# Peptides against a protein of PDB entry 8OXM, part 230

Target 1, 371 residues: chain A of PDB entry 8OXM
Amino acid sequence: FKAEFRLAGGVNLPKIIDCVGSDGKERRQLVKGRDDLRQDAVMQQVFQMCNTLLQRNTETRKRKLTICTYKVVPLSQRSGVLEWCTGTVPIGEFLVNNEDGAHKRYRPNDFSAFQCQKKMMEVQKKSFEEKYEVFMDVCQNFQPVFRYFCMEKFLDPAIWFEKRLAYTRSVATSSIVGYILGLGDRHVQNILINEQSAELVHIDLGVAFEQGKILPTPETVPFRLTRDIVDGMGITGVEGVFRRCCEKTMEVMRNSQETLLTIVEVLLYDPLFDWTMNPLKALYLQQRPEDETELHPTLNADDQECKRNLSDIDQSFNKVAERVLMRLQEKLKGVEEGTVLSVGGQVNLLIQQAIDPKNLSRLFPGWKAWV

## One batch from the design tools (peptide; made by RFdiffusion4, then SolubleMPNN)

Design b2_p22_5_s4 (from b2_p22_5, 9 letters changed)
Fold by OpenDDE base, seed 4:
Structure b2_p22_5_s4 (fold): chain B 371 residues (1-371), chain A 22 residues (1-22)
Amino acid sequence: as target 1 above (371 residues)
Amino acid sequence: TEEALKERAEKIYKELEELLKK
């Protein structure tokens, strides 16, 4: 390991450490402290399985539809080493970094990221109507700029076009796979973009199987398809390439129903895979930035042997697992709101749900649905 | 036991990997 480390942005101050492998290659490692990387490791395996399904299908293989994976080495229940994707940047860092973020650079007269967050935090406990109005005001005064990512990184027009397509395909694949796995909305710091491939890497997979819907502020979108995410696709937005790639991904997922159900069933009943939402995790995921100072996680959760009465927890767990499996079966059958949809109908519904400003306005303000 | 469940999970992961190699 090199003696120098960089802090990656985020609450847990993950350390980027350069290490030299036994092969003499330098690799960047992200050392996450206090994060349970087991969930990330499991979800990476599921993504690899989804990638295998996508590579077997001729139509998805031709489109190079893949979800980007990274290596996770859990070191403890609260620490691990991520093989940091060299040449990736968090979308949130590119877009809303306080000093040099793309919004500030390209839209200097728009609201600051802080002003947007403040306005949305002020209405967090208000009606859905008030949230919607303030969200629309924020959106009007915070225009998308993510198109400039590919324009800054890829100066050649042909390369730029190819990379924009790679981005669009990556968003489509990750959105549909993420929907099937119930990853929900993704915080902008938990979506990395590869500066060479323009593909997305999803990190910090601590919310799966629609557990985001049971948060104090429930998720209202099937995946992150915010205005900046769409802006990165270029002028066609969600139409054309994105929609077709979503449809082809969904087609493979639906045609792989038995395999996906078997995989998820195994994971849901894996005692080492704590996918369930707990109150502490919910607080951590939806804490206010102002509350970060007081929550020293001095909760040594070591000493409360809550003698989980094995029986009552087992019944509640089994019911939640069964409900997750039932909902996964519905998704894989194209059952939405009790109606069986075609692949195109289902994908259309999901896109409409994901871009609906009413749904976006209801998200937790800390996740910055206006970005 | 946690060990027996771990061994079962590892077995199912191996079976899934084999199914995914076919």
Scores: peptide ipSAE 0.009, ipTM 0.389, DockQ to the pose 0.021
Fold by OpenDDE base, seed 3:
Structure b2_p22_5_s4 (fold): chain B 371 residues (1-371), chain A 22 residues (1-22)
Amino acid sequence: as target 1 above (371 residues)
Amino acid sequence: TEEALKERAEKIYKELEELLKK
């Protein structure tokens, strides 16, 4: 270990530690505290399995559809080492960094990221109609700029085109697989972009199996397909390459139903994999900046053994696990809102849900749905 | 123990690798 460490941004202040391996290679490691890195480790393996399924299919293999994975070494229930994705940046850091963010550089007359966040926080407890109106005003005065990521990094036009294609494929693959697994908490700091490949790396995989829908402010979108995410695809937006890659990914997932159900069933009943949403985790994910001051670290999670009888906990857990498996089976059959859809119909519905300003305006302001 | 957790994880991974070889 080097004697120096850097703090990564984020609520848990993860430490970036440069480690020298026994091979003499320096490896950046992210040490997260308090997060159950076992959840990330488990979800990385599910992604590796999805990648295996995608590599077996000729149409997804030809399109190089993969989810970027990272190595997770869990050290304890509350600590571990992530191999930091060297050469990645959070999309939020590129887009909305207060000093040198792309929005400020390319759109200096638009609202600041702070002004947008403030406006959406002011209406957080208001009606859906008021949230929608303010969200539309924010969106009008905060125009997308993520197209400039590939333009800044890839000056050669042929390379630029290939990298924009790689980005679009990465968004499609991760969006569909993320939807199937019910992956939530897709805020702009939990999505990294690789500066060399233009592929996305999804981190912080603790909100899975649609547990984002039971948050105090429920998640209303199947995946992140916000205006900047779409702008990075270029002039075609969600049409053409993105849609086709989503359809081909969904086709492979639906054709792999038995394998995916078996994998998820093993994980849901793993006593070491705490995928359920708890009140402390919900509070942490949707904490207000104003509330940061009073949460003394002394809430040991140990004292809220409200002795619900072990039998009632187990029965309630089993019912939740069964419901998750049933919903996964529905998704893999193309059942949406009680209707069986084709792959194209299901993908179209998911895209429409993800880009709908009414759904986006209802999200927790910390998710930054205007970015 | 940390070792027993690692062994259990390795066992689950081996079973999953075998399922993926079919």
Scores: peptide ipSAE 0.010, ipTM 0.413, DockQ to the pose 0.021
Fold by OpenDDE base, seed 5:
Structure b2_p22_5_s4 (fold): chain B 371 residues (1-371), chain A 22 residues (1-22)
Amino acid sequence: as target 1 above (371 residues)
Amino acid sequence: TEEALKERAEKIYKELEELLKK
């Protein structure tokens, strides 16, 4: 192992380490805490089942619709290593890195990433109307640049087109499966892009089963479909390939209802899988960047023995688990806001919700909804 | 029953582990 490490961002600031294998090859590894690794490992298993369902269907198989997965290796009772996909970069590092981000390179006269964040933090405690107005001003002065990722990495036009298509398919598959599983905390550091395949890798899977909706600032979008995410798809945006891949993924999920419900039921009642949102996790996820200096790293994992008085917690836990299963069943039936939708109707509603600037303006500023 | 959920869990985990090995 090299002595130097980089921070990837996210909860517990996962350490990227370089290691030399017994084969003499250098491999990047992501080091996380135990509980985060268990959550990530369980969700990787669920993604592999979704990939199996997608591979069984002829239409999704022909489109190569898959979610990128990674291996989780436990190192100790308190730590583990994720086999980091070599040749991945956080989309946030490419787009909004302080030194050499694509927004600064391609749009030097736009607002800086810092100016955008500052403006949205100033209105964080304001009305939804004030948040919307400032978000629209930020968006006007911070134009999308993610199209340049594929243009920088793939110089051959035929390869460029194929990789842009792979990206669009990866966004569609991960968006729909992420929605079904209620995956939250999809900020720009928790989404990686593979520099060779142009496929997305979702990391830090600790906000699942719509637990993002019970955060102090609730999540208001079903998945990340921000302006840069859409810009990477090219001139058609969400229309054509993306929409069709979402519909085909949703068809497979809805047709696999019994399997998905059974799997999620097992996971919800697994005593080793802590999917429930706790107040400390909620505070950490929505901590202000300015407050990162004051929270001493001495939140010892040992203080998570908040003595859950066993009896009252079991009844509250069971009621939350039942509610999660009911909501999953509704999604898999196409029940949205009390109405049964077709696959096309449901996918259309989810796309509209995800791109709505009113929903995006209400997100926590750390989510960076303008990117 | 809690036992039937555990047995179903173990079966799903085993199918998952076999899928992870491919």
Scores: peptide ipSAE 0.011, ipTM 0.472, DockQ to the pose 0.023
Fold by OpenDDE base, seed 1:
Structure b2_p22_5_s4 (fold): chain B 371 residues (1-371), chain A 22 residues (1-22)
Amino acid sequence: as target 1 above (371 residues)
Amino acid sequence: TEEALKERAEKIYKELEELLKK
């Protein structure tokens, strides 16, 4: 191991460690601390299963619809090595890096990422109307630039066009699979882009099964489809390739209902897979930069065996698991807000929900819905 | 035990992989 480490970004600040193997090869490893590695490992297996379903269908196979996966090697309960996605960068690093971020480079007269965050944090406790007005002002003064990713990386016009299509397909597949699994909105540091393929890699999968909706600031979007995410698709935005890829992915998911329900049921009742939202995890995910100073880790939670009656915990857990399964069944039937929708109708509703500035303005400001 | 839970998870994942091979 080298003595130097880098932060990969993301909510959990995973450490990139350069390791020299016994073979003399340098390997970048992502070392994540805490229990989240098991959840990441499980979700990667679910993504592999979804990829198998997508490869069986001729229409999704022809479109090369896949969710990118990475290897997770859990070393202990609280430590593991992720095979670092070589040749990937966080989209947040590309877009909003303080030194050389694309917004600063291409839009130097716009608000800084810090100014945008400050404005949205100031209204965090305000009305939805005030949040919407400030979000619209932020959006007006912080214009999308993610189109420049493919333009910088792919100078040949034919390659550029192909990679922009690969990006659009990757966003579509990950959005629909992410919606089915209830991953919700994704922090910009938890979405990596491959600099060679233009495909997305989702990391830090600690929020699943719509547990983002029970956060102190609930999620209001089915997946991340912010203005920069859309700008990366080029001039057609969400129309054409993205919409068609979402519809074909959703069709495969709905036609695989029994398999997906069985998979998720097994995972929900796996005693090693802690998918439930706990107060500490909720606090960590929605912590303010101002609140970082006071939470000294001096909560030695003494193992006070809170002998909370095992019966009441099991009943509460089972009710949450049943609710997750019921909601998954609804999604796979196309039931949205008590109405049965076609695949096209359901995908349209999800896209409209994800791009609605009213929904985006209500998200936790730390997740940067204006990016 | 943690080992028994790990074996159970590995068994569940194998059963799921087999279900997906059908």
Scores: peptide ipSAE 0.010, ipTM 0.435, DockQ to the pose 0.022

Design b2_p22_6_s1 (from b2_p22_6, 18 letters changed)
Fold by OpenDDE base, seed 5:
Structure b2_p22_6_s1 (fold): chain B 371 residues (1-371), chain A 22 residues (1-22)
Amino acid sequence: as target 1 above (371 residues)
Amino acid sequence: SEAQKKRAEQIVENLLEELLKS
């Protein structure tokens, strides 16, 4: 271990450490000290299975459709080592971090990231109509800039075009796989971009199986397809390459229904895999920036007080697990709102839901739906 | 079914082993 550590961005200030292996190779590792890394480890295995399914299909293999994975070594319930994705940056760091963010550099006369956050926090407890109006004002005065990521990193036009296609394919694959698994908490610090491949790496996988819908401010989108995410695809946006890659990914997932259901069933009943949303985790994920200063780690969850009778917990758990499996089966059949959709119809509905300003305006302000 | 559960456990174990070997 080198004596120096760097802070990664994000609420938990994870430490990036450089480790020299017994082979003499330097490896960057992320040390998380507060999160249950077992959830990330389990979800990485599910992503590797999805990648195996995508590689077996000729149409998804030709398109190189994969979800990026990383190694997770859990050390305890609250500590572990991640293989840090070397040469990745959080999309939030590139777009909106400090005075050097791409929005400030390319759009200096737009609202600051702080002004946007403040405006959306002021309406957080207001009506959906008031949230929508303020969100539209914020969006008008905060124009997307994520197209500049590939332009800054890839100066050769042929490489630039290839990397923009790699980005678009990565967004499509991770969006559909993430939707099938019900992956939530997709804020701009939980999505990294690889500076060499332009592929996305999803981190902090602790909100899965649609548990984001039971947060105090429920999640209203199937995946992150915000204006900057779309701007990175270039002039075609969600049309053409993105839509076709979503459809081909969804086709593979639907054709793999029995395999996906069987694996998710085992994971849902694994006593070591705590996927259920608890009230303390829900409060932690939707803390206000003002509350970051006062909530000392005195959430000693004394494991004692929420021991309601083990029998009532077990029956409630089984009923939640059954509902998750039923909803997963519906998604894999193309059942949306009681209607059976084609792959193209289902993908179209999900895209429309993800880009709808009414859905985006209802998200927790910390999710930064205007970015 | 128990056979499906055992097959899924084996898939998760094989994926864990691939994660550890890579």
Scores: peptide ipSAE 0.007, ipTM 0.379, DockQ to the pose 0.023
Fold by OpenDDE base, seed 3:
Structure b2_p22_6_s1 (fold): chain B 371 residues (1-371), chain A 22 residues (1-22)
Amino acid sequence: as target 1 above (371 residues)
Amino acid sequence: SEAQKKRAEQIVENLLEELLKS
């Protein structure tokens, strides 16, 4: 371990530690101080299994469809070491980092990222109609620029084209795998892009199994397919390569139903894997500026009321786990809203849900659905 | 219980090993 640590920016003040491995390689590591990195570790194992399934299928293997994984070493229930993905940047940092962000550089006359966020926060407690109107105004005055990521990083046209395809495939694979697993909290800081491969790395996997739907502001999209995410695909948008890669990924997932159900069942009943949404986690993910004042840690929450009969908690937990498994089975059968869909029909519905401005306008403003 | 924990860990390890061997 080097004696020098750097603070990464962010709410949890993660520490970047440079470590020399036993192999003599220097590896940058992120130490998170409050997040349950066991959840990230478990979800990385699930992603590795999904990658194994994708490599076995000839059509997904030929397309190099993979979800990017990183090493997680849990040190405690509240601390661990993430392998910091060297050569990655949060998509939010590239797009909306102060005055140097791509939106400011390429669209200097559009609304600032701050103006967009302010407008959406002002309507946060308003009707869905008012949220939709303000979201459409924000979208009109904040045009997508993520196409410029590949153009800035890859100057050779042949390399640029290959990297744009790698990006599009990475979005497709992670979107479908993320949907199957019910992965939430896909804000622009939880999605990294590799500056060399153009592949996405999803971090902070603490909202899984559709637990984002039980947040105070429910998640209304199956995955992040916002205007900048689509703009990074270039002129084809969601049509062609993206749609075909989603369909091929979904086909492999549906054909692997028994394996995926067995794996998720083991994980849902793992007493160490706290996948359930709790009120403190919900407050942390969707903090309102007004709520910052009352989180005095009243350490005096008497240990007495948490003695809800262990039996009633266990029965309620088992019913939630069974419901998650049933919903996973429905997804893997192509059951959407009580209707059985083909792979193409299911993928089409998910794309339409993810790009619908009505769904996007209802998201928590911190998710930044206009980016 | 710690015994149930070890059994769950061992089931996950065994499932991972079987999935890697197939």
Scores: peptide ipSAE 0.006, ipTM 0.373, DockQ to the pose 0.021
Fold by OpenDDE base, seed 1:
Structure b2_p22_6_s1 (fold): chain B 371 residues (1-371), chain A 22 residues (1-22)
Amino acid sequence: as target 1 above (371 residues)
Amino acid sequence: SEAQKKRAEQIVENLLEELLKS
């Protein structure tokens, strides 16, 4: 290990450590110090299975629809090595870096990322109407700039166009697969973009199976499709390529219902795969800057054996797992709000839910729904 | 337990292998 480390960004500020292997090769490693990397590892396996299904279908294969995966080596419940995706940057770093972020460079007269966050934090405990009004004011004074990523990286117009299409396909595939698996909204630091391929890499998969809906501030979108995410698609936005790629991905997922249910059932009942939302994890994911001061580590949570009968815990877990499986089955049947939708109808509903400013305004301000 | 660990890993691997063979 080198003594030097770099911060990769992200919610948990994972450390990039350069390691010299026994072969003398230098390898960049992402060290997460507090996350259960088993969840990331399991979700990467599920993504590989989804990729296999997408490659078998002629229409999704022709469109090169894949979710980008990375190698996860869990070393312990609290430590592991991620293969660092060399040539990737967090979209949040590109967009809202304090020094040279694209918003500051291209929109110097807009609100700063800090001003936007402050305004949305001030209304966090307010009504949905007040949140919506402030969110619309923030959005008006913080215009999207993610189109400039491809323009900066790809100077040749033909290459630029190809890479913008690759980006749009990657967003579509990850959005639909992420919806099926219940990944919900994704923090801007947990979405990496490849500087060569323009494809997205989703990291930190600690919220799955709609567990984001049981957070103190529940998720209100099926996936992250914020204004900057849409701006990266170019002038057509969510129309045309994105919509068609979502529909073709959803078609493959729905046609693979039995396979996906069997896989997720095995994972939900795996006693080693802690997918359930722990209250401490929920607090950590939605921690307010003000709440950092009061979490004195009272390490003295006494070992009060709350002998809650192992039977009652197991019954409660089984009921949650059953509800997750039922909801997954509904999604794969196209059942939304008690109505059976076509693939096009379901995809349309999901897109509308994801881009609705009313839904976005209700998200946890720490996740920056205006970016 | 480590035995449950290996069994779950093996179930996921077997499902992956069956999926890759079909």
Scores: peptide ipSAE 0.007, ipTM 0.392, DockQ to the pose 0.021
Fold by OpenDDE base, seed 4:
Structure b2_p22_6_s1 (fold): chain B 371 residues (1-371), chain A 22 residues (1-22)
Amino acid sequence: as target 1 above (371 residues)
Amino acid sequence: SEAQKKRAEQIVENLLEELLKS
């Protein structure tokens, strides 16, 4: 290991460490402290399985539809080594870095990221109507700029076009796979973009199986499809390539129903895979940046051991697992709000839900739904 | 336990291998 480390952005200040492998290759490693990397490792395996399904289908293979994966080596309950996605940047760092974020560079007269967050935090406990009005004011004064990522990184017009397509395909695949797995809204620091491929890498997979719906501020979107995410697709937005790639991904997922159910069932009942939302994790995920200083989540290992011995907890766990499996089966059948939809109908509903400013305005302000 | 981790990893690997054979 080199003595030099860089801090990656984000709450847990993960350390980027350069290490030399036994093969003599230098590799960047993200040492994530305090997080259970087991969940990330399991979700990477599920993504690899989804990728296998996508590679088998001729239409998804031709479109190169993949969810980007990274290697996770859990070292302990509180530490692990991620094979750092070399040449990636968090979307949040590119967009809303305090010094030189793309919003500040391209929209210097817009609200600052801090002003937007402050305005939305002030209405966090208010009505949905007040949240919507303030969200619309924030959105009007904080215009999307993520189109400039590909324009800055890819100066050749033909390369730029291909990379924008690669981005759009990556968003589509990750959105649909993320919806099936119930990843919900993804914080902008937990979405990395590869500076060479323009593909997204989702990290910090601590919310899965729709556990974001049981947060103190429940998730209201099936996946992150915020204005900047859409702006990165270019002038067509969610139409054309994105929609078609979502449909083709959803077709493969629905046609793989039995396989996906079997896999998720095995994972839900894996005693090592803690996918359930706990109150401390919920508080941590929706803590205000101002409150981040005090709650060291001493997830005391002791509170996990004491609760498992009651028969009522196993019954409660089983009922939650059964509900997750039932909801997964509904998704894979195209059942939305009690109605069976076609692939195109289901994908359309999901896109509309994800871009609806009423749904976005109801999200936890810490997750920056205006970005 | 490490044994349960290996078993879960092996179940996922076996499912992946069965998937890869089909």
Scores: peptide ipSAE 0.007, ipTM 0.385, DockQ to the pose 0.021

